# Designs tried in a protein design run: peptides against a protein of PDB entry 3WG5. Part 252

Target 1, 218 residues: chain A of PDB entry 3WG5
Amino acid sequence: LAKNIVYVAQIKGQITSYTYDQFDRYITIAEQDNAEAIIIELDTPGGRADAMMNIVQRIQQSKIPVIIYVYPPGASAASAGTYIALGSHLIAMAPGTSIGACRPILGYSQNGSIIEAPPKITNYFIAYIKSLAQESGRNATIAEEFITKDLSLTPEEALKYGVIEVVARDINELLKKSNGMKTKIPVNGRYVTLNFTNVEVRYLAPSFKDKLISYITD
Target 2, 218 residues: chain A of PDB entry 3WG5 as posed
Amino acid sequence: LAKNIVYVAQIKGQITSYTYDQFDRYITIAEQDNAEAIIIELDTPGGRADAMMNIVQRIQQSKIPVIIYVYPPGASAASAGTYIALGSHLIAMAPGTSIGACRPILGYSQNGSIIEAPPAITNYFIAYIKSLAQESGRNATIAEEFITKDLSLTPEEALKYGVIEVVARDINELLKKSNGMKTKIPVNGRYVTLNFTNVEVRYLAPSFKDKLISYITD

## One batch from the design tools (peptide; made by RFdiffusion4, then SolubleMPNN)

Design b2_p25_5_s3 (from b2_p25_5, 12 letters changed)
Fold by OpenDDE base, seed 4:
Structure b2_p25_5_s3 (fold): chain B 218 residues (1-218), chain C 218 residues (1-218), chain A 25 residues (1-25)
Amino acid sequence: as target 1 above (218 residues)
Amino acid sequence: as target 1 above (218 residues)
Amino acid sequence: SAARAAAGGVEIELEGSPKVLERLK
């Protein structure tokens, strides 16, 4: 029997238009190979809202399940990363990671202070994040509180509150725990039951462009 | 029987990208030699959050146990140093040291006053520090209070509250007391029992680069 | 993009990382 393939790729750093290109490239590769799923190892402090929204759309348009895995330990799905996770087919977190802190800002002042977003923008993102949570059958109240309270959660808290689906130490544990789970949003209009029995794991490396941009933005 | 090796290295001063390079170099040397452990003698007032998070990740990715030792007497694992310690395989403190004061800031104003971090950022780090404590089986309530109360603890208090594992006067006492302890987080997915019977202690000196940068930043 | 239209052309940032962790003196 042909081995089912699971792709694994890393996305680290600020969410930008370039991050969208990474998501698009990685998901496209996995789609072309009819992978069982792609796992995105995510570590982000946040980034641009426009890029985030495009990434969410790209995930939702995926022909295969996209699993967001907040990994490794010490990583975060902060701010934009939380929206991306909530827009995905399954969320996993490693122990020692975090999720939340989703309040939008306009940027930073010269003194490094936050420039607050006006209520209009804040309310837009409250509605948006709640919609992502509701669509995925996740905790919409907590999703709102990621903005209104700037709430951040541990993996255990996020699991307990129904924000995420899996706590896993590594890819092998993730595959084991998520085997037989249904996606939280549809794939091609259907909720897919994940089948990670007898899978081959394929790691996608960053492109040369990916490495160069990370080097410049770090 | 080949003597087990324990490496000892010093990291002192502000936590920066350069401090990450020191951690990476020291741990890599110890990994290459299949050391039983590396002990990092840590003395820091804090530093950059990004560098801190990278250091935590590097420790958690170590192929060998990484012991953070707040040393010598008079040293501190303040702010970023506490996060690093909580992310490590074992924490030791010398008498007359301190740990805590973990509240994030945006920086300093022209008048030297602290620019407070917004709740968004503070809550992110509350979740992060709690996750580190929970993963390591350490006191997550106290970890949160390191931020919310700007709490600082003595070695005896930190031991009592289950924040740290060892109080030791020197490396020899540390090795003696930690012998037979299990790591508080996994090494290569397994909790390791430390074996410091019949060990050779090897001290790692700062590189020339380390000396130069410390000279420029001091 | 729907995102830019929704944001009214304003660049919105979603960042949760602190810049500095220093000891409160």
Scores: peptide ipSAE 0.094, ipTM 0.354, DockQ to the pose 0.085; fails the geometry check
Fold by OpenDDE base, seed 5:
Structure b2_p25_5_s3 (fold): chain B 218 residues (1-218), chain C 218 residues (1-218), chain A 25 residues (1-25)
Amino acid sequence: as target 1 above (218 residues)
Amino acid sequence: as target 1 above (218 residues)
Amino acid sequence: SAARAAAGGVEIELEGSPKVLERLK
């Protein structure tokens, strides 16, 4: 019986066009091997909205389930990371992580103050984040409050409010808890029941290019 | 006139024994070239206390000024990162970053709850963080509150309270603002006045090993 | 030595998730 494969890869740092390339590469490898799923260990402060939207689209076009795992303890799926998570097939968080704080800004002024986004932009992202939550059957009210209140949640709160599906300390606990769950969005037009019985876990290393550009763009 | 050199390197992720190796390598390169300073762009959720203490010791033994720069926007010098920063010759933060949240824990339980550190351990780290603040002429009361209240600060708050020395958007602004500042701790037994006039900025890439082990330990 | 050994098992929790700001171009 060919062991079902689950890939694990890490994406850490600012969300940029290069982060898109990392997601695309990792998902493509897992798709080529007909993996049961890929787990992306995500630790991001946030980043570019354009890159975020492209990443969400790439996840939604995946031929396999993409699980966003906010990991390790101390990590965040903040801002763009929350959108990416909400656009995924399953969200997990490790203890001591956070999710939320999604208010869009134009950047930082010379004095370090936030340059506020105009209402038109804020309202666009409210609509967008609510759409992601609704499409995935997650809490759209809390998703809106990630922007309107700049709300951040603990794993326990995020689970309680129906923002995420799993709290797990490690990959083994994640696989155990998510086994038999349905994906929150379709894979190739169908909701998939995750089967993590008798799986082989394979770790994907960052490419030399991934390692070089994360250095240049950070 | 040989241009004064300032090195810039990034350290991102959990604080581990490998993070010590990264600090040691980067500082050693800059020491060998008699650099005016090294800037470490730090983004960390925290990590191991043993590794943190070794990193602080390595910084304190540096032959050149070590500047901790919490960067990019969205980054954190959280937990172990705060101790590292407080142990350094100068602290800078980018807008939209944070510092603090230094309460020690033993880890996470099976249910995702924090395993509290016994009072003896908490009191040890209170004494340690206060010592780092006092030795560097930074706010020891706030340093204690990073533990006792799990306090987190914005760059503006951290500057206001005398925890950090600079708020800067980029390396050029950091160099401009920190030019003429004295180091907060000695370099080779002397407080150094930073001279960033006519400096060449050199970026240090992560080694192949740095890139591999950050992948394995994350 | 015991304090260092005890410190090696201490995870320092960071509640301070920096509010991450999406830059919209």
Scores: peptide ipSAE 0.033, ipTM 0.249, DockQ to the pose 0.103; fails the geometry check
Fold by OpenDDE base, seed 1:
Structure b2_p25_5_s3 (fold): chain B 218 residues (1-218), chain C 218 residues (1-218), chain A 25 residues (1-25)
Amino acid sequence: as target 1 above (218 residues)
Amino acid sequence: as target 1 above (218 residues)
Amino acid sequence: SAARAAAGGVEIELEGSPKVLERLK
């Protein structure tokens, strides 16, 4: 029987319009091949809110399951990365990674101090992150606290609180643990049961453009 | 004979006031032990200008050589990371890393577009980065182009252009290649010749605070 | 996008981390 394909791609660095292009490219390749899923190895300090929202929308429009995997150890899905994760079909984290710290800011002043977002913007993102959590059946209270308390969680805490679905050391453990799980959001209107029993793992390398712009933006 | 100590510490993520605390802590530990050097494994997309300038100042005040090592493969010393590197006693890069893209911005608009820095700020950082390059005997023209062209370089290009001093795959190769090199800036008013012939490598782990705030800020 | 409108055209950084020096203010 032809092996089901699982794609694995890395997205590292700040969430930008270019990061959207990476997500779109990777998901499109996996969709074209009718992959069982794509795993995005995510390591991000955060980024732009607009790019994040576009990425979430692209994930939600995916014809295949999109698994966000916070990897490797020492990686994070911080800020924008948390929103992206909460908007995805499954969240996994490696030991020694983190998730959270989602407070929106307008930026950093010349003295490097944070320029706080006005309450209207903060409240918008509270509503948005709670919606993502609710839609995915994840902990909406903790999702709010990612903003209101700048809360950050370990994989073990995030699993315990029902923010994420899997703690896994590597892709093989992720595939093993997530096999038979239902997606937390629908794929084309249906919740999919992941089938990782007979899979071929295909790694997607960054394009030359991806490397160059990741190089510029990182 | 007692082995000379070389400390190795990781600094990952965005350059913040907390990243300053990490640099300060790591350098202070290495200073207290009269280390031959500290190697900072740097992986940063950049960060705050004020924090960067404070870090540069802290490095320049170090009683020991501070080596910036862009590591692992896939890491970058982008933007603030480039300034920090140019302000250090030695720059090394692993294959598959990058340096550059130093154009100051005020931030990102709600639509995710870059808010450009006014010419006065851009010109300030051009002068600043050129000063760092000149003081360290590195390529000041390329340092300017990191801003004016958003230039990013491979390790091989950066070495060729005289931006960095070493290309190394790992700490052992770095120690081997940098042994007998003179620091590019003075240590307490004197250029030091690095002695890595009989060294003990000591790894500094992130503090609990470092992990937590790196977790929050990444 | 609604986010752009809600944010009023100002930079909303969802960076858990202080801005990149690319983001020198």
Scores: peptide ipSAE 0.055, ipTM 0.336, DockQ to the pose 0.098; fails the geometry check
Fold by OpenDDE base, seed 2:
Structure b2_p25_5_s3 (fold): chain B 218 residues (1-218), chain C 218 residues (1-218), chain A 25 residues (1-25)
Amino acid sequence: as target 1 above (218 residues)
Amino acid sequence: as target 1 above (218 residues)
Amino acid sequence: SAARAAAGGVEIELEGSPKVLERLK
């Protein structure tokens, strides 16, 4: 019986236009091979809002399930990473990771202080993040509080509050726990039941360009 | 019977990208020799958050147990050092050492006053430190209070509150007391029982580069 | 994007953990 393929790829660092290119490349490879899913191991402090929104759209346009996995331990899906996760078909977190802190900012002042976004921008992102949560059947109140209270959660808290679907230590535990789960958003107009019973895990390496940019942006 | 090797190395001073290189080098040497464990004698006032998070990840990716030992007497695992310790396989402290004081700051003003981190950042690190504590089966409430109350603990207090596993005066006492303990986080997906019954202790010297940078940053 | 329009062309950063050079001191 032909093994179903699950791709695993890593995205680390700031969310930029280049991060969009990474998502697009990884998802496209997995789509071309008719993979059962792609797991994106995400570790990000956040980044650009425009890039984030494009990434969310790319995930939602995927022909296959895209699982965001906050991994490894010590990683985060902070700010932009939370939006990306909430826009995805399934969210998992490893123990020792975090999610949240989604308040938009205009940047940093010369003294390193945060320049707050005006209320109009904050309200836009409140509406946006709530919409992502609602569409995915996740906790929209907590999604709002990621902005209004600058809330950050542990994996256990995020699971408890219905922000994420899985806490898993590694890819094998993730596959085991998410097997038989339905996607939280549709794939090609249908909610897909994940089948991880007999899968081949294929790791996608970062391109040379991916490595170079991570090296420069880190 | 082949003696199990335990490496001992020192990391002192501010946590920086260079400190990451030290951790990586030390752990890599111990991994290559299939050591029973590496003990890192840690003395730090804190340092950079990015470097700290990378160090935690490197420890958690270790193929062997990494023991953080706050040593010698008078040393501290302050701020970033506490996060590193909480991310490790076992924490020990010598009498007369301290751990805690984990509130993030943006830096120091020209007058030497602390520039407080905004609530967003503080909340991120609360979630992060709690996650490290929870993953390692350590006191997550106290881990949070290291930030919210700027709490610092003695070895006896840290042991009492379930933050650390061992109080030991020296390496020999540490090996004796930690013998038969399970790692607080997994090594290659498994909790390892430490075997220090018949060990050879090998000291790793700082590289010439390590000495030079410590000299510049101290 | 609606976000850029809403932001008046200002680049909005969604940094959760800022690369605050947080000196965890």
Scores: peptide ipSAE 0.051, ipTM 0.309, DockQ to the pose 0.087; fails the geometry check

Design b2_p25_5_s4 (from b2_p25_5, 13 letters changed)
Fold by OpenDDE base, seed 3:
Structure b2_p25_5_s4 (fold): chain B 218 residues (1-218), chain C 218 residues (1-218), chain A 25 residues (1-25)
Amino acid sequence: as target 1 above (218 residues)
Amino acid sequence: as target 1 above (218 residues)
Amino acid sequence: KEKRAAFGGVELPLEGSPKVLERLK
């Protein structure tokens, strides 16, 4: 029996291997409880490409819908966060958040300058981000421009251009607006219609490990 | 029916979120085929603590034995690699490899100098590495010294001190020596006796993603 | 407000890249 439960968890900070673990843990908990969905409140400036790709894969392997919610106001799904969002079943953003700025970099030099990725890598991620957009029925042209123009969008722009599905101020508004929406990618091979009628919202606390890593990265 | 298959995969380079994905993918493939075990040929100078902790957790969640093999000669399970090894079901090392040097650092300053971890973090990882050693019945005193003294060991020393289980020159010798050994931690709640009698060794090639990340990190 | 270095892009894992997260050396 579907428990009419929606999990909400926060993922904040850099996208790293630890962020993958957070995603994996949170999604796994929600899967185990046969939740209607999990909402990830995402606030990230970006991070590692490898972690990002793994997170995307983990989301796509989820037995339940994974909703990326760029929240709270002032948060961003920058860089790696954009890829994650585009790889998810539904994207929501709060007013005053941002998405985009996806140009890959090799890292920072000793002086803090950006080391540019070679064209080979840039082109790979262009193809990758376009594929995520195309697979989810989102704007692949804008997705490419997140890299080629280092484009960043407001929630309103992102919605307008078909990059995201919902603008919502809080979880309650998100649930209300996303109720009856179909996932943008399949869940276990099928597009799922979200049912948030009479759901219990259950917040997942960060694990001790999550707290530690957050403490180190904050 | 257990297929008498042992998977072998290589993980080389920095421990990152991508390394987690490699572990996860490799272990998952081996799990799906009900392999007797997977051997990870590990060569790492270290990496991210978050990725490391996730990898350890993934190994501990494996449905099959995960053997860490520090290989080939000249390879290391340095820093994060040591934690991963200590979190695994069996550790092997080839002659001419090393393990240890586990002191956590925050990173590198702009000038390339090490930013030391605060005592709080160092103490956390001391407790963590000791727990891994204790849980696996390995030398917790030496595990602590991997941090407090930045200790590194040869395979022979590591074996002598009860940090690792096997010294082997190649996969065949590893299989021979580890045959009949019990895992140092449980597999699905039980200690497993390894059976490498008449096994097929199956090598897992790096995925395209693995190749890409390796190309970027090498 | 410690400016979390907004990574101006997707960071590719490179050896020696400053990681905000603890590295194990």
Scores: peptide ipSAE 0.022, ipTM 0.249, DockQ to the pose 0.185; fails the geometry check
Fold by OpenDDE base, seed 2:
Structure b2_p25_5_s4 (fold): chain B 218 residues (1-218), chain C 218 residues (1-218), chain A 25 residues (1-25)
Amino acid sequence: as target 1 above (218 residues)
Amino acid sequence: as target 1 above (218 residues)
Amino acid sequence: KEKRAAFGGVELPLEGSPKVLERLK
């Protein structure tokens, strides 16, 4: 039985295999405690496609709702972060954050220029991001434009276009606004109505390993 | 004027942005000292395409010959390591090492299965690896098969097929066998004949950052 | 023992903000 507990954890920085481990750890803890949901405060400029796809899969396999919250103000869910958000049960953004810029690249050259992905890679990720949007009942046209136009949106624009579900300044406002919302993807085969009435908020701290990796990648 | 100095440095582990920094640092030191060459003792299972391409570019922009040496016995230049080797001025391998297995992947799933790259990504890297082989006067057919057949070769096979230039047990044998060889790609627009007569060997140690990253990635 | 997925293949990144790549330099 779900306890009236909501976990909150922070994931910041590049999306890597270590970021997957963080997601897995956080979601596992929340699942084990039969939490009502987990909120991941996400701030990422992007990262690796493999880690991103693994994270999306882990979220979609979650036994509890996973809410991606682009937070704090000044943060972004850029590139891989947008895919992760679109793969989640609910997306929220704080004012002053951004989402989008999802064009796949092979990397950056020594001079800092983008090494372009071939058209077929781009097309693969267009199909993939559209699938995530469609499966979550979100705007697949805008999801495609996150790649084709390298579009970035404000929270208000993202809400207006049906990319995200909530704009919230903090966790309390997020809980209030998302209370009674239905998840955009199923949890264990069923769409779940979020119940954030009389919930205990538990913050998960980064592990020692998480802190060390963050220090190195920053 | 080139000094009779040869630098030797070790690069071990996954190919990442930090591996690029190691290559850049090592080559820069050797360039600044006007070394005859730098030997990179490489042991890698593979890594990121972006870092790999940056490393290849850095090697090709080197003011001195960069020799990739797959070392010690038991090491490999797998995946990204093969691309790096094919982009270098000379490839050597120690007995008991391997080269190849260059199939691009999107990553690994949670269950450890490979997430396949779409055919167009594979084709991009086929074209890329063949270009590296052709530019270096190495076996482009085998380079393609490193992807299409996920082929891995022994040092003796790689030498026989014209993928590499030297099989050597240690640095001394490498210097002896490569003495008088012409670089497989130009240095500053010219193919250089290696001169390892009366050379001083200088070993470069990993930086503190290099050690820390290696510890985390292992 | 978290089985670190053995990085066998050439892995593709997704576009990140230029700022983070500058920090990785």
Scores: peptide ipSAE 0.024, ipTM 0.317, DockQ to the pose 0.417; fails the geometry check
Fold by OpenDDE base, seed 4:
Structure b2_p25_5_s4 (fold): chain B 218 residues (1-218), chain C 218 residues (1-218), chain A 25 residues (1-25)
Amino acid sequence: as target 1 above (218 residues)
Amino acid sequence: as target 1 above (218 residues)
Amino acid sequence: KEKRAAFGGVELPLEGSPKVLERLK
């Protein structure tokens, strides 16, 4: 019997190989338990392009819907976080969060200045982010402008422009609003209608390793 | 009185922001003590371009000579490690080590396949690695081939082709062979002649944080 | 202990938020 379970996990901080491991672990647990979906509460300033691309691929290969929820208020899905969101089955944002600022960079100089990416790197990521938007039926023009204008949007703007699907204050409101929504990308080759009627919410805690890494990286 | 001190520190593993912090800490200690030089025993498979560029900049801004020593036997200065070496005041390698394999990549797919960098990223790093080689009076053609051919060299080949300055089995042999050598880039605007006559060798240990990070990342 | 394959290659970051700078200090 399909358990009416929704998992909730938190991903916070820079997108790294460790973040990939977190996504993989959380999604795997939810897959194994035949969850209705997993909600990832995301708060990230960005991170590594490689880790981001791996995370997007892992989400797209998920056996269950993966909902990216930019949460709590004050959180962001900046840079790599936006790509991850655009690669997911559904995007939600809490009021007072942001999405965008996706300009690729080579890094930061010691003085804190951005080391600019060459134009062809930028063009590659423009093509990539547009593909994610197009594949998910989201606004590819705005996705491009996340790079070309370093655009950041509020939840209300992102919803209005068709970048995201839900604005919600908490998990309960998210479940209520997303109930009956169709995933923006397929799950196992099919667009799935989310069923959040009488669901059990299960929170996944970070592993000891995750906590230790967060402690060291913060 | 200038203390005839040479510091030796170890940098092992992936090049990350933590590796930058290690370089910065070690060089700062050696600067504060007016050391004759610092030798960094480097063993790295590569890492982040941003961290690499920051490390190169930190080395170039050092008040004392920074010697990159690929050590022990079996170690490598792969990818980012090669850039760091080429940005340093002197490069040494132990027998049985390697340098090169500098092709930029976006990352690894879940199946372990390389996600290729677009041509313009590759071209950017070709220009960058050639600039490091040219500025240090090292072989810019071979530096380019570290990318275009994913070339890796032995210490003997690297010495022969003018990529490195010293092959040494240990710190004592390195000090002996590099005594009287001129730095390949300036220190405080001047090319410095290394003086390793009657020097005290001081080993810098990793911080507790460094050890913990290494334990978690290994 | 999954031996993190010593991935050769220079990796690109994708960073857009100024707050990433504050955490690297």
Scores: peptide ipSAE 0.024, ipTM 0.338, DockQ to the pose 0.463; fails the geometry check
Fold by OpenDDE base, seed 1:
Structure b2_p25_5_s4 (fold): chain B 218 residues (1-218), chain C 218 residues (1-218), chain A 25 residues (1-25)
Amino acid sequence: as target 1 above (218 residues)
Amino acid sequence: as target 1 above (218 residues)
Amino acid sequence: KEKRAAFGGVELPLEGSPKVLERLK
């Protein structure tokens, strides 16, 4: 029986238009090969709302399941990263990672202080994040609190509250635990049961452009 | 009599955190040399709200007059560029340039459609742009219409409506026309009368980093 | 390396002229 392929790629740093290009490239490669899924190892402090919304849309339009894996230990899916995760087919977190802190801001002032977003921006993103949670059958109350309380959760808390689906130490444990799970959102109009029996893991490397952009944004 | 120095620098492309670094570097150099003013040749289609607000704040904190010059012909101070201009000590435009189109957006969707900002974001930026106009003694009604009607103006219209102070074909004409004008906002708590008699023009080149970022964002 | 403050929030852009999107391709 032909081995099913699972792709793994890393996305690290700020969510920008270039991060969208990375998501698009990685998902497209996995789609072209009819992969069983793609796992995106995500480590982000947040970023731009536009890029985030485009990434969510790209994930939702994927022909294959997209798993967001907050990895490695010490990584975060902060701010925009949480929205991306909530928009995905499955969320996993490694021990020692975090998710949340989703309050929208206008940016940082020269003195490093946050420029606060007006209340209706906050309300817009509350509605948006709750929609993502509801569509995926995840905890919409906690999703709201990611904004209103700037809440951040451990993997164990996030699992307990029904924000995420898996806590896993590595890719092998993730594949093992997520095998037989249904995607939290549809793939081509259908909820897919993940099949990670007899899979080959293929790692996607960042392009030269991806490396250059990451270097500049860090 | 020692020649007074006027610095000229170019800022082109999207308004980002890197654009802030350019503004900061250029203004700092001009401040260190006790320049009579710095002229920023601006050509921007817009960009990030946070970077824009930081740039405005940096301009307002300048120890010397900062002149925004929409240049060359064909350039624009669109969106974020208009806010930056309205936050500056003097605005000039070259013939064939434009200013306006200030409606805030959340970004662009994958299909290229605009993701609309919620009404309160729009209202926040209406209040902000009107504040910049009022503080500088510029037309706050037109500033609002830059958002509400997505209004764009020619240099002649912008001058007529009291949005800008100078229409000039080149740096020499700009210096000639702006000589003896008062800054539209204070410099160190005082409105400064520009003195462009017997000045030396010094051009600031973009750093290697500035060039690299511009190449990546274009 | 000035620690670019980790964007502790979702940042908002301002509308760019439609011509900007053509150059990002």
Scores: peptide ipSAE 0.027, ipTM 0.266, DockQ to the pose 0.462; fails the geometry check

